Peptides against a protein of PDB entry 4BOS. Designs and how they scored, part 45

Target 1, 163 residues: chain A of PDB entry 4BOS
Amino acid sequence: PVLTRTVVPADNSCLFTSVYYVVEGGVLNPACAPEMRRLIAQIVASDPDFYSEAILGKTNQEYCDWIKRDDTWGGAIEISILSKFYQCEICVVDTQTVRIDRFGEDAGYTKRVLLIYDGIHYDPLQRNFPDPDTPPLTIFSSNDDIVLVQALELADEARRRRQ
Target 2, 163 residues: chain A of PDB entry 4BOS as posed
Amino acid sequence: PVLTRTVVPADNSALFTSVYYVVEGGVLNPACAPEMRRLIAQIVASDPDFYSEAILGKTNQEYCDWIKRDDTWGGAIEISILSKFYQCEICVVDTQTVRIDRFGEDAGYTKRVLLIYDGIHYDPLQRNFPDPDTPPLTIFSSNDDIVLVQALELADEARRRRQ

## One batch from the design tools (peptide; aimed at target 1 A10 N12 D70 W73)

Design b1_p28_6_s2 (made by RFdiffusion4, then SolubleMPNN; from b1_p28_6, 19 letters changed)
Fold by OpenDDE base, seed 4:
Structure b1_p28_6_s2 (fold): chain B 163 residues (1-163), chain A 28 residues (1-28)
Amino acid sequence: as target 1 above (163 residues)
Amino acid sequence: AEEERRRREAKELALAVREELKKALEEA
């Protein structure tokens, strides 16, 4: 089995599209972002004492308005929230640094999903199988460290192509 | 009722990710 990238649209909602893809078992839905943005905004708005300007880089209200725009990027804040919402570890492999940032790693989740990030774009990762009737796997065991190695290999190869 | 439910769930999730988010922002 080989870990591969599925390229999603570069429409500023690539993080949300990518997360949706992996947590739904390989469903590409570029229209998923608005609802996910609203979800995040609701969560952030629910705790303005914690989700303050110090955390968000802007006021709670400003962030909520900002994240609900269709052209704003998601990052660590959004990934952390989505990890908890979907009850899975979200692993992001960075092609620039060849490192994996793991969100939800200490939460005791049994599932992990993987994204690949190049500094401006997120894509989902999946494991393909030879049997055409077997759909690609996007949700892995949190004990599957082989998939993390494979993700690092993909990132390393991507970096080499740019150098 | 639905709004109240959503607010409760949102707050629960917000509290649950506090520690993780702090760590992630420092390390990511």
Scores: peptide ipSAE 0.399, ipTM 0.855, DockQ to the pose 0.020
OpenDDE base, seeds 1, 2, 3, 5: peptide ipSAE 0.302, 0.022, 0.381, 0.206; ipTM 0.822, 0.563, 0.848, 0.758

Design b1_p28_6_s3 (made by RFdiffusion4, then SolubleMPNN; from b1_p28_6, 13 letters changed)
Fold by OpenDDE base, seed 3:
Structure b1_p28_6_s3 (fold): chain B 163 residues (1-163), chain A 28 residues (1-28)
Amino acid sequence: as target 1 above (163 residues)
Amino acid sequence: DEEAARLAAARERARAVLAALKAAEEAA
């Protein structure tokens, strides 16, 4: 089995496209971004006590208006929200540092998904199997440390290629 | 198991919400 990346469009919604891909088992749908932004805004708006200004860095309403714009980038806050919504750990391997940032690691989830990040752009990761009839895997056990090692190797290779 | 069911339910909720939001935007 080999861990590979699927390159999604380099638009301002690459995080949403990438998360949608991995949680849906490998469905590439760049058109999901506007509605996914609205979903996040609705989640944030529904719990102003939890999603406070201290967490958001701006008022609840300001964040909701901001995230619904089609020209704003997703980041750590959105990943945390999506991790909680999908009840899975989201692991982001950074090609600049060759490190994995884990979101939801303290929640006790049994599943994890993986993204690769170069400081600007997010792409989803998947495990391909030698058998062509076996579909790629995007959802892994939270106990599968091999996939994390493979992600680090992929990131290191990307760094060497300046990719 | 319970967690697998929870994840499946979350995916279904997400798909339903996304579909509803898209329909609302197209109707506006």
Scores: peptide ipSAE 0.027, ipTM 0.536, DockQ to the pose 0.031
OpenDDE base, seeds 1, 2, 4, 5: peptide ipSAE 0.023, 0.022, 0.013, 0.020; ipTM 0.507, 0.528, 0.336, 0.521

Design b1_p28_7 (made by RFdiffusion4)
Pose (drawn by RFdiffusion4):
Structure b1_p28_7 (pose): chain A 163 residues (1-163), chain P 28 residues (1-28)
Amino acid sequence: as target 2 above (163 residues)
Amino acid sequence: SAAEAKAERLAEAKAAFDEVLAARKAAE
């Protein structure tokens, strides 16, 4: 089986669309983005002690309004929040310098999902099977460290191809 | 500088993403 990128629309919401695609087991639905952003705002507004002005670069309220727009890009704050909400590890494979940032690293989730990130875009990763009957798989066991190795190699290859 | 080149790339990506968002909404 081969680790594969599926290209989602680069409409400013790719982070949410990509996370949704992998946690829902391979469903592409761009319309999920406004609701996922509202979910983020709900969580950020619920903990102003943690989501401080220093962390957000603005007020808690300003951040909530900002993230609810259809043109702002999700990032580490959003991913950390979505990892907890969905109770899975979200592994972002960064093809800029070829590394993996593992959100939920120490929460003991049983599940793991992967996104590929080039510094500008987010797309989901999935495992494809050469058997006509076996659909792609987007959720992996936390024990499954080999998929992380395959993702690192895909990151190397993706970096070479992009250059 | 490297920071200015990064900022330019991000501005260009944003403009392209806005066109993709508008095209997608128009298709609805």

Design b1_p28_7_s1 (made by RFdiffusion4, then SolubleMPNN; from b1_p28_7, 16 letters changed)
Fold by OpenDDE base, seed 4:
Parts: C-alpha cells; structure tokens; sequence
Structure b1_p28_7_s1 (fold): chain B 163 residues (1-163), chain A 28 residues (1-28)
C-alpha cells in the first residue's frame, strides 16, 4: 500500500474539495464547496458567543458572509470546524515545513484523514492498494501512525523537488 | 501619550485575539 496525492482543482475551494474527498471515502466533487461553505457558516452562526470576533478576526456575521463567497480561502479555523463536524482528526502535512498539523487530535476521535498543503493549495491523500479491485482508502485509524510517516515522506519529497 | 496608550491597548487586544485563536485550533 502506497500513500498518494489526488490533485484537485486549483480553485479557491481546494480545501473543501479535499476534505469532502477524504471524509466521503474518495469522492471527487468540486461542486461540493458551496454546500460546505454554507455548513461552516451555519455552524459559526449557531454559536456567536464561542465564534467571537477575537477567534474569527471579524464579526460573526461578516465571517459567515465571507466564507460563503466562492472566492475566499479556507484555512485552519475551517479545518478545525470540519474536524469537529465530521468527528475525525484532520491531519495536514505541509510540504514547506515537512510537518503535520493535527486538528482534533485531543478530541478522542477514532478516525483520521489526511491532506497535503503546499502553502497555497490543499490536496487529499489516499492509500492505494496493489489490487486494482480494492478501492483506495481515505479514512484511517487514529492509531495508524504509519500513514503519518508516509505523509511526511511525501512532503519531504515534494520539498526536495521544489529546491 | 493618549495615542501611544491606544496603540498599546490595540496591540494587547490583538495579542489576546491571537491567543484565543490558537486555543481554538488546539482544542477543537
């Protein structure tokens, strides 16, 4: 089994497309972004006391309007929200730093998914199997540290290619 | 001066906001 990267469109919604891909078991649907943006906005709007201006960097309403735009980028706060929503750990391997940022790691989730980030673009990661009849795996055990090692290897290789 | 004090307050507020965001990212 080999961990591989699936390149999603380099539109402003690559984070949402990537998250959707991994949490849905490998479904590539670039059209998912509007719904996911609305989902995040709904969650944020539902708790204005928690999702304060201090956290959001803007008012709750301003954030909701902003994130629902088709040209705004998702980031760490959106990943955290999606981790909680999907009840899984979201691990982002950064090709610039060769580090893994783990979101939801202390929540006790039994599942983890992986993204690769190059500083401007997110892509999903999947485990491919030698048997062509076995579909790729995108949802892993939160105890599967091998997949994290493989993700770091991918990031390191990507970094070397850019240097 | 008043301007300096206001700047300091704004800086402190920004720092606090940063800490809150970091805490959110660590706890969610």
Amino acid sequence: as target 1 above (163 residues)
Amino acid sequence: SAAEEEAARLAAAAEEARKVREALLASL
Scores: peptide ipSAE 0.024, ipTM 0.389, DockQ to the pose 0.025
OpenDDE base, seeds 1, 2, 3, 5: peptide ipSAE 0.024, 0.015, 0.023, 0.017; ipTM 0.547, 0.366, 0.523, 0.380; seeds 2, 3 fail the geometry check

Design b1_p28_7_s3 (made by RFdiffusion4, then SolubleMPNN; from b1_p28_7, 12 letters changed)
Fold by OpenDDE base, seed 4:
Structure b1_p28_7_s3 (fold): chain B 163 residues (1-163), chain A 28 residues (1-28)
Amino acid sequence: as target 1 above (163 residues)
Amino acid sequence: SAAAARAAALAEARARAREVLEALKASL
């Protein structure tokens, strides 16, 4: 088994596409972004006390309007929300720093998914199998630290190649 | 309590969102 990267479109919604890909077991659907943006906005709007201006950098309503735009980028706030929503750890390996940022690591989730990030673009990661008839795996055990090592190796190689 | 109400509202919002996403999945 080898951890590999699936390149998703470099549009403003690559985070959402990538998350959808991994949590749905390898379904590439670039059209998922509008509804995922709405999902985020709905969750944020439902808890203005938690999702405060201090956290959002703008008012709750302003954020909701902003995130629903098709040209705005998701980041740590959105990843955190999606981690909670899907009840899984979202691990983002950064090719610039060769570090893994783990979202939801303290929540006790039994599942983890992995993204690779280059400072601008998000892509999903998957485990491929030698048997071509066996579909790639995108959802891992939260105890599977081997996949994290593989992700770091992949990121390190990407950094060396400036990819 | 107000806190419980907020928690319930959040849970319902998430449930509704899941329904939308499932519908999207079914349309693939």
Scores: peptide ipSAE 0.041, ipTM 0.607, DockQ to the pose 0.026
OpenDDE base, seeds 1, 2, 3, 5: peptide ipSAE 0.036, 0.037, 0.025, 0.027; ipTM 0.597, 0.598, 0.558, 0.583

Design b1_p28_7_s4 (made by RFdiffusion4, then SolubleMPNN; from b1_p28_7, 17 letters changed)
Fold by OpenDDE base, seed 5:
Order: structure tokens, then C-alpha cells, then sequence
Structure b1_p28_7_s4 (fold): chain B 163 residues (1-163), chain A 28 residues (1-28)
């Protein structure tokens, strides 16, 4: 099995496209962003006590309006929300530092998905199998540490190639 | 009241999100 990346469009919504890809088992849908932005806004709006101005850096309403714009970038807070929503660990391997940031790692989720990040762009990761009849895997066991090693290797190679 | 309507709308949005989540989780 080999871990590979699927390049998604380099638009303002690459995070959402990438997350959607991995949690839906490998479905590439660049048009998913508006609905995912709305989903995040709905979750944030539904719990203003937790999603406070202190957490968001802006008022709850200001954040909701901001994240629903088509030209704003998702980041750590959106990943955290999506991890909680899909009840899976989201692991982001950074090609600049060759480190993995794990979101939801202490929540007890049994599943994890992986993204690769270069400082401005997110792509989804998938495991390909030697058998051509076996479809790629995007959802892994939270106990699968091999996939994390493979992600680090992939990130290290990307860093050396500056891509 | 407007406040109650807003609260209800937010609760409904949360309920819809949870329903989608449950459907997705069942497929994972």
C-alpha cells in the first residue's frame, strides 16, 4: 500500500474540498465548499457559549458571516469543527516542517483522515493498493500509525522538491 | 418573539446538522 495525494483546485476552498474528499471516501467535489461553509456557520451559531469571541477572534455572528464568504480561507478552527462534526481525527501533515498536527486526537475517535498542507494549500491523502480492483482508502483506523509514517515520508519528499 | 424565533432557528440548524452527521456516521 502506498499513500498518495490527490491535487484539488488551488482556490480559497481547498480545505473544505480536501476534507469532503477524505470523509466521503474519495469523492472529489470542488462545489462542496458553500455547503460546508454553511455547515460550519450553523454549528458555530448554535453554540455561542462555546464558540465565543475569545475563541473565534470576532463575534459569533461576524465569524458566521465571514466563513460563508467564498473568498475566505479555512484553518485550524474549521478543522477542529469538522473533526468534531464527522467524529474522526483529522491529521494534517505540514510539508514546511514535516510535522503532523492532529485534530481530535483526545476525543477517542476510532477513525482518522489525512491532509497534506504546504502553508497555503491543502490536499487530501489516500492509500492505494496493489490490486487495481481495490479502491483507494481515505479513512483509517486511529491505531494505524503506519499511515502517519507514510504521510511524513510524503511530506519530506515534497519539502525536498519544494512542492 | 424575535428572540424566541432566533433561538428556534439556531436550534433547528443544529438539529439538521446532527441529522446529517448521524446519516454520514452510519455510512462510515
Amino acid sequence: as target 1 above (163 residues)
Amino acid sequence: SAEAALAAALAAARAEALAVREALLASL
Scores: peptide ipSAE 0.028, ipTM 0.501, DockQ to the pose 0.021
OpenDDE base, seeds 1, 2, 3, 4: peptide ipSAE 0.018, 0.026, 0.025, 0.020; ipTM 0.471, 0.522, 0.612, 0.519; seed 3 fails the geometry check

Design b1_p28_8 (made by RFdiffusion4)
Pose (drawn by RFdiffusion4):
Structure b1_p28_8 (pose): chain A 163 residues (1-163), chain P 28 residues (1-28)
Amino acid sequence: as target 2 above (163 residues)
Amino acid sequence: SMEERREEEQERREEELAERKAREAMEE
């Protein structure tokens, strides 16, 4: 089986669309983005002690309004929040310098999902099977460290191809 | 730099979003 990127629209919401794609087991639905952003705002507004002005670069309310727009890009704050909400590890494979940032690293989730990130775009990763009957898988066991190795290699290859 | 390219990409996406919203308003 081969680790594969599926290209989602680069409409400013790729982070949410990609996370949704992998946690729902391979469903591409761009319309999920507004709701996922509202979910983020709901969680950010619920903990102003943690989501402080220093962390957000603005007021808690300003951040909530900002993230609810259809043109702002999700990042580490959003990913950390979505990892907990969905109760899975979200592994972002960064093809800029070829590394993996593992959100939910120490929460003991049983599940793991992968996104590929080039500094500008997010796309979901999935495992494709050469058997006509076996659909792609997007959710992997936390014990499954080999998929992380394959993702690092895909990051190397993706970096070479992009250059 | 990555920062410059991100800003240019954001501007490009904002222009495309504005064009889409203008076409939808004309159709309505």

Design b1_p28_8_s1 (made by RFdiffusion4, then SolubleMPNN; from b1_p28_8, 20 letters changed)
Fold by OpenDDE base, seed 4:
Structure b1_p28_8_s1 (fold): chain B 163 residues (1-163), chain A 28 residues (1-28)
Amino acid sequence: as target 1 above (163 residues)
Amino acid sequence: SLEELRRRAREEARARAAAARAAAAALA
């Protein structure tokens, strides 16, 4: 089995496309972004006490309007929200630093998914199997540290290519 | 919607699980 990257479109919604891909077991749907953005906005709007200006950097309403735009990027806030919504750890391996940022690590989730990030673009990661009848795996055990090592290897290789 | 996304995710997961996968921890 090999951990591989699926390149998704660089259309400002790569985070949402990537998350959708991994949490739904490897479904590439670049058209998922509007619904994903609405999902985030709905969650944020539902809890203005928690999602305050201190957290959002703008008013709750301003953030909701902003995130629903098709040209705004998701980041740590959105990943955290999606981790909670899908009840899984979202691990982002950064090719610039060769580090993994783990979202939802303290929540006790039994599942994790992985993304690769280069500073501006997100792509999903998947484990491929030699058996052609076995579809790729995108949802891993939160105890599967091998997949984290493989993700770091991918990031390290990507960094070397850019140097 | 929230419910629709959860439903679709569960359905896709079940569909993918139809094929037996090697254990994630079974990597050499």
Scores: peptide ipSAE 0.046, ipTM 0.618, DockQ to the pose 0.018
OpenDDE base, seeds 1, 2, 3, 5: peptide ipSAE 0.028, 0.027, 0.026, 0.029; ipTM 0.578, 0.612, 0.616, 0.605

## One batch from the design tools (peptide; aimed at target 1 A10 D70)

Design b1_p29_1 (made by RFdiffusion4)
Pose (drawn by RFdiffusion4):
Structure b1_p29_1 (pose): chain A 163 residues (1-163), chain P 29 residues (1-29)
Amino acid sequence: as target 2 above (163 residues)
Amino acid sequence: TLETLKDELATLEAELQTLELELAALRTS
């Protein structure tokens, strides 16, 4: 089986669309983004002690309004939040310098999902099978460290191809 | 041949994503 990127629209919400795609087992639905952003705002507003002005670069309320827009980009704050909500490890494979940032690293989730990130775009990763009957898988066991190795190599290849 | 085609596909996908970002910027301007 081969680790594969599926290209979601680069409409400013790719982070949410990509996360949704992998946690739902391979469903592409761009319309999920407004609801996922509202979920983020709900969680950010619920903990102003943690989501402070220093962390957000603005007030808690300003951040909530900002993230609810259809043109703002999700990032580490959003990913950390979505990892907990979905109760899975979200591994972002960064093709800029070829590394993996593992959200939910120490929460002991049983599940793991992967996104590929080039500094501008997010797309989901999935495992494709050469068998006509076996659909792609987007959720992997936390024990499954080999998929992380394949993702690192895909990151190397993706970096070479992009250059 | 297969590696050339993969490289052409990767270029076309990068161009498509750039154009989508430019369209999204115009829509929200």

Design b1_p29_1_s1 (made by RFdiffusion4, then SolubleMPNN; from b1_p29_1, 22 letters changed)
Fold by OpenDDE base, seed 5:
Structure b1_p29_1_s1 (fold): chain B 163 residues (1-163), chain A 29 residues (1-29)
Amino acid sequence: as target 1 above (163 residues)
Amino acid sequence: AAEEREREETRRILARKEAELAAAAARFA
């Protein structure tokens, strides 16, 4: 089995496309972003006490309007929200630092998904199997730390290739 | 348990790999 990168469109919604891909078991849908943005906005709007200006960097309403725009980029706060929503750990391997940033690692989730990040663009990661009839795996056990090692190796390789 | 021992070994491998790769990245960043 080999951990591989699926390149999604380099648009301002690459994070949402990547998360959707991994949590849905490998479904590539670049048109999923509007619904993903609405989902996040709905979650944020539903809990203004937790999602305060201190956390959001703007008022609750301002954030909801902002994240629903088609030209705004998702980041750490959106990953945290999506981790909570999908009840899974989201692990992001950074090719610039060759480090993994984990979201939801202390929540007790049984599943984890992986993204690769180059400082601007997000792509999803998947495990491919030698048997062509076995579909790629995008949802891993939270006990599978081997996949994290493989992700680091993939990031290091990407760094060496300057990609 | 065998499963717990395996997870512990995997965590050790991960920690070592993270340190190794982070050091390499720092040198060429």
Scores: peptide ipSAE 0.029, ipTM 0.561, DockQ to the pose 0.023
OpenDDE base, seeds 1, 2, 3, 4: peptide ipSAE 0.024, 0.021, 0.025, 0.014; ipTM 0.532, 0.482, 0.532, 0.413

Design b1_p29_1_s2 (made by RFdiffusion4, then SolubleMPNN; from b1_p29_1, 22 letters changed)
Fold by OpenDDE base, seed 1:
Structure b1_p29_1_s2 (fold): chain B 163 residues (1-163), chain A 29 residues (1-29)
Amino acid sequence: as target 1 above (163 residues)
Amino acid sequence: SAEERAREETRRILEEKARQLAEAAARFA
C-alpha cells in the first residue's frame, strides 16, 4: 500500500475540493465549493459566541459574507469547522515544515483523513493498494499512525523537490 | 508564506479556545 497525492485544481477552493474528496471516499468534485462555503457560513452564523471576532478576525456577519465569495481561501478555521461537521480528524501535512497539523484530535473521532499543504495549496491524500480490486482508501482509522508516517515521507519528498 | 502564517495563527487561536472549553467541561462534569 502506497500513500499518494491527488492533484486538485489550483483555484480559490482547493481546500474545499480536497476535503470533499477525502470525506466522500475519493470523489473529485471541484463544483462542491459553493455549497461547502454556504455550509460553513451557516455553521458560523449559528454560533456567534464561539465564532467571535477574536477567532474570525472580523464580525460574524462579515465572515459569513466573506467565506461565501468564490475568490476567498479557506484556512484553519474552515478545516476545524469541516472536521466537526464530518465528524473526523483532519490531518494536514505541511511540505514546507514536514509536520502534521491535526484538527479534531481531541474530539474522539474514530476516523481521520489527510491533506497535503504547501503553504498555499491543498491536495487530498489516498492510500492505493496493489490489488486492483481494492479501491483507494481516503478515510483511515484514527489509530492508524502508519499513514501519518507515510504522509511525512511524502512531505519530505516534496520539500526536496523544491530544493 | 503569508497564508501559512495566517492559517497557523488561526489554528493556534482555535486550539486555545478548544482547550479552555475542555477545561470548563471538566469542571462542570
Scores: peptide ipSAE 0.027, ipTM 0.547, DockQ to the pose 0.020
OpenDDE base, seeds 2, 3, 4, 5: peptide ipSAE 0.025, 0.021, 0.026, 0.027; ipTM 0.571, 0.440, 0.565, 0.527; seed 3 fails the geometry check

Design b1_p29_1_s3 (made by RFdiffusion4, then SolubleMPNN; from b1_p29_1, 20 letters changed)
Fold by OpenDDE base, seed 5:
Structure b1_p29_1_s3 (fold): chain B 163 residues (1-163), chain A 29 residues (1-29)
Amino acid sequence: as target 1 above (163 residues)
Amino acid sequence: EEEREREERTRAELERKAAELAAAAARFA
């Protein structure tokens, strides 16, 4: 496929590194994770009425303390929060099921970014161009459904390699 | 196989929570 993945470190913060990469236009910075975790915690703490135990699975304060740890993994809740913060749709292609989970799809965002997920690790996706002077694209139009097809093709290829 | 089912249930729960987050306006600090 034309769409390619950039492998980020397999640490507990791969989700944050991957999101930062795509929303910042292809900037790889694993050191962004502590700030990203604090960003999530600040957002959650700002509205304890909305970010309730029913949504978080734990109390607001417990979640904030938990997400700021350097050894806790981000997931769908964090992706949804980051989608709203960055005002973009975040599409996660799952190599285990060859499905795309779309976060923020009903918000009317004009931008779309893509991650690939294997069940325990997130990586960012980008489109490379033949011209070496043209930088890779990480932010797509929310109307670009071709990139979703390419993501599914990439996931299907990954699944076939597993077995 | 049992592990796969547990993973699917976990994902479904997280997706439900994510949908609730997306459906309502959130406050940011």
Scores: peptide ipSAE 0.025, ipTM 0.521, DockQ to the pose 0.030
OpenDDE base, seeds 1, 2, 3, 4: peptide ipSAE 0.021, 0.023, 0.021, 0.022; ipTM 0.593, 0.610, 0.610, 0.608

Design b1_p29_1_s4 (made by RFdiffusion4, then SolubleMPNN; from b1_p29_1, 23 letters changed)
Fold by OpenDDE base, seed 2:
Structure b1_p29_1_s4 (fold): chain B 163 residues (1-163), chain A 29 residues (1-29)
Amino acid sequence: as target 1 above (163 residues)
Amino acid sequence: SALERELEETRRILEEKAAQLAAAAARFA
């Protein structure tokens, strides 16, 4: 099995598209972003004590309005929220530093999904199998450290190619 | 998709919770 990336559109919603892809088992749907943005906003609005200005960098209401815009980028805050929503660990491998940021690692989730990040753009990762009749895997065991090693290898290769 | 339906259902529930919180805040203040 080989870990590979699926290139999603380089738009402002690449994070949402990538997350949707991996949690749905490999479905590319760029049209998912507006609903996911709304979901994030609803979650944030529902708990202003937890999602404080200190965490958001702006007031709760300002953030909710901001994240629902189609030209704003998702980041660590959104990944953390989506990890909680989908009840899975979200691992982001950075090609610039060849390091993995793990979201939800202390929550006890049994599942993990992986994204690759180049400092600007997010793409989803999947495991392909030699058997062409076996569909790619996007949801892994949270105990699967092999997939993390493969992600680091993929990121290291990308870094060497300046990708 | 199933995920899209789940997202919509979650959004609905959270919207209801938000309304309840707003009403509670009005009663408290």
Scores: peptide ipSAE 0.027, ipTM 0.550, DockQ to the pose 0.017
OpenDDE base, seeds 1, 3, 4, 5: peptide ipSAE 0.017, 0.022, 0.017, 0.018; ipTM 0.411, 0.468, 0.410, 0.433

Design b1_p29_2 (made by RFdiffusion4)
Pose (drawn by RFdiffusion4):
Structure b1_p29_2 (pose): chain A 163 residues (1-163), chain P 29 residues (1-29)
Amino acid sequence: as target 2 above (163 residues)
Amino acid sequence: EKEELLEEERELNLELAELNQELKELEAE
């Protein structure tokens, strides 16, 4: 089986669309983004002690309004929040310098999902099977460290191809 | 001034979204 990127629209919501694709087991639905952003705002507004002005670079309310827009890019805050909400590890494979940032690293989730990130875009990763009957898998066991190795290699290859 | 900056950011983000979509389509070719 081969680790594969599926290209989602680069419409400013790719982070949410990509996370949704992997956590829902391979469903591409761009319309999920506004609701996922509202979910983020709901969680950010619920903990102003943690989501402080120093962390957000603006007021808590300003951040909530900002993330609810259809043109703002999700990042580490959003990912950390979505990892807890979905109760899975979200591994972002960064092809800029070829590394993996593992959100939910120490929460003991049983599940793991992968996104590939080039500094500008987010796309979901999935495992494809050469068997006509076996659909792609997007959710992996937390014990499954080999998929992280394959993702690091895909990051190397993706970096070479992009250059 | 704050509202003008937010509208400028929005216009820049939509323009980048269009360029990035075109970049992804070129990669698929």

Design b1_p29_2_s1 (made by RFdiffusion4, then SolubleMPNN; from b1_p29_2, 20 letters changed)
Fold by OpenDDE base, seed 4:
Structure b1_p29_2_s1 (fold): chain B 163 residues (1-163), chain A 29 residues (1-29)
Amino acid sequence: as target 1 above (163 residues)
Amino acid sequence: MKRAEEERRREEARRLAAERQAELEAELA
């Protein structure tokens, strides 16, 4: 089994597309972004005390309006929210630093999903199997640290190609 | 500059996630 990258469209919603891909078991649906943006806005709006300006970098209302736009980029805050919503650890391997940012690692989730990030663009990661009848795996055990090692290897290779 | 800001945001997001989880755990206790 090998960990591979599925390149999603390089649009402003690559994070949402990537998250949707992995949590849905490998379904590529770029049209998912508006709904996911609205979901995040709804969650943020529902708890202005927790999702404060200090956390959001802007007022709660400003953030909600901002994230619902189709031309704004999701990032770490959105990942943290989506991790909680989907009840899974979201691991983002960074090709610039060859490091993994883990969201939800202390929440006790039994599942983890993986994204790869280059500083601008997010893509989903999947495990492919030799047997063509065995579908790719996008949802891993939170105890599967081998997949994290494989993700780091992918990131390291990507970094070397850029250098 | 960009990388430093991104790292800051990641750290804040992790903190947010941890804090929320702690709150949820407290509510369930």
Scores: peptide ipSAE 0.030, ipTM 0.569, DockQ to the pose 0.022
OpenDDE base, seeds 1, 2, 3, 5: peptide ipSAE 0.050, 0.028, 0.028, 0.025; ipTM 0.591, 0.585, 0.518, 0.570; seeds 1, 5 fail the geometry check

Design b1_p29_2_s2 (made by RFdiffusion4, then SolubleMPNN; from b1_p29_2, 19 letters changed)
Fold by OpenDDE base, seed 1:
Structure b1_p29_2_s2 (fold): chain B 163 residues (1-163), chain A 29 residues (1-29)
Amino acid sequence: as target 1 above (163 residues)
Amino acid sequence: SAAEEEEERRKRARELAKELEEELKEELE
C-alpha cells in the first residue's frame, strides 16, 4: 500500500474540497465549499465565548461574514473546527518543512485523515492498495502511525521536486 | 501583505489549537 496525493482544484476552497474528500471516503466534490463555509460560520456563531476575537483575530461576526465569502482561504482555525465536527484527527503534512501538524490529536478520536500542504494549497491523501479491486482508503485508524511516516516521505519527495 | 497576514493567522491558530488540545487532554484524563 502506497500513500498518494489527489490534486484538487487550486481555488480558494482547496481546503474544504480536500477535507470533504477524505472524510467522505474519497469523494471529489469541488462544489462542497459553500455549504462547508456556512457550516463553519454556524458553528462559530453558536459559541461567541469560545470563538472569541482572541482566537479568530477578528470579531465573531466579522469572521462569519469573512469565511462565507467565496474568495477567502481556509486555514488552521477552520481545520480545527472541521476536526471537531467530523470527530476525526486531521493531520496536515507540510511540504516546506516536512512536518505534520495534527489537529484533534488529544480529542480521543478513533479516526484520522491526512492532507498535504505546500504553503498555499491543500490536497487530500489516500492509501492505494496493490489489489486493484480494493478501493483507496482515506480514513485511517488514529493508531496507524505508519501512514504518518508515509506522509512525511511523500512530503519530503515533494520538497525535493521543488528544489 | 495578505499572504503574510494569513500566515500569521495560521500560526496563531496552530498555537491556540495546541493549547486547546492540551486542555482537552487534561479533561479526558
Scores: peptide ipSAE 0.024, ipTM 0.500, DockQ to the pose 0.027
OpenDDE base, seeds 2, 3, 4, 5: peptide ipSAE 0.024, 0.020, 0.020, 0.022; ipTM 0.545, 0.480, 0.467, 0.514

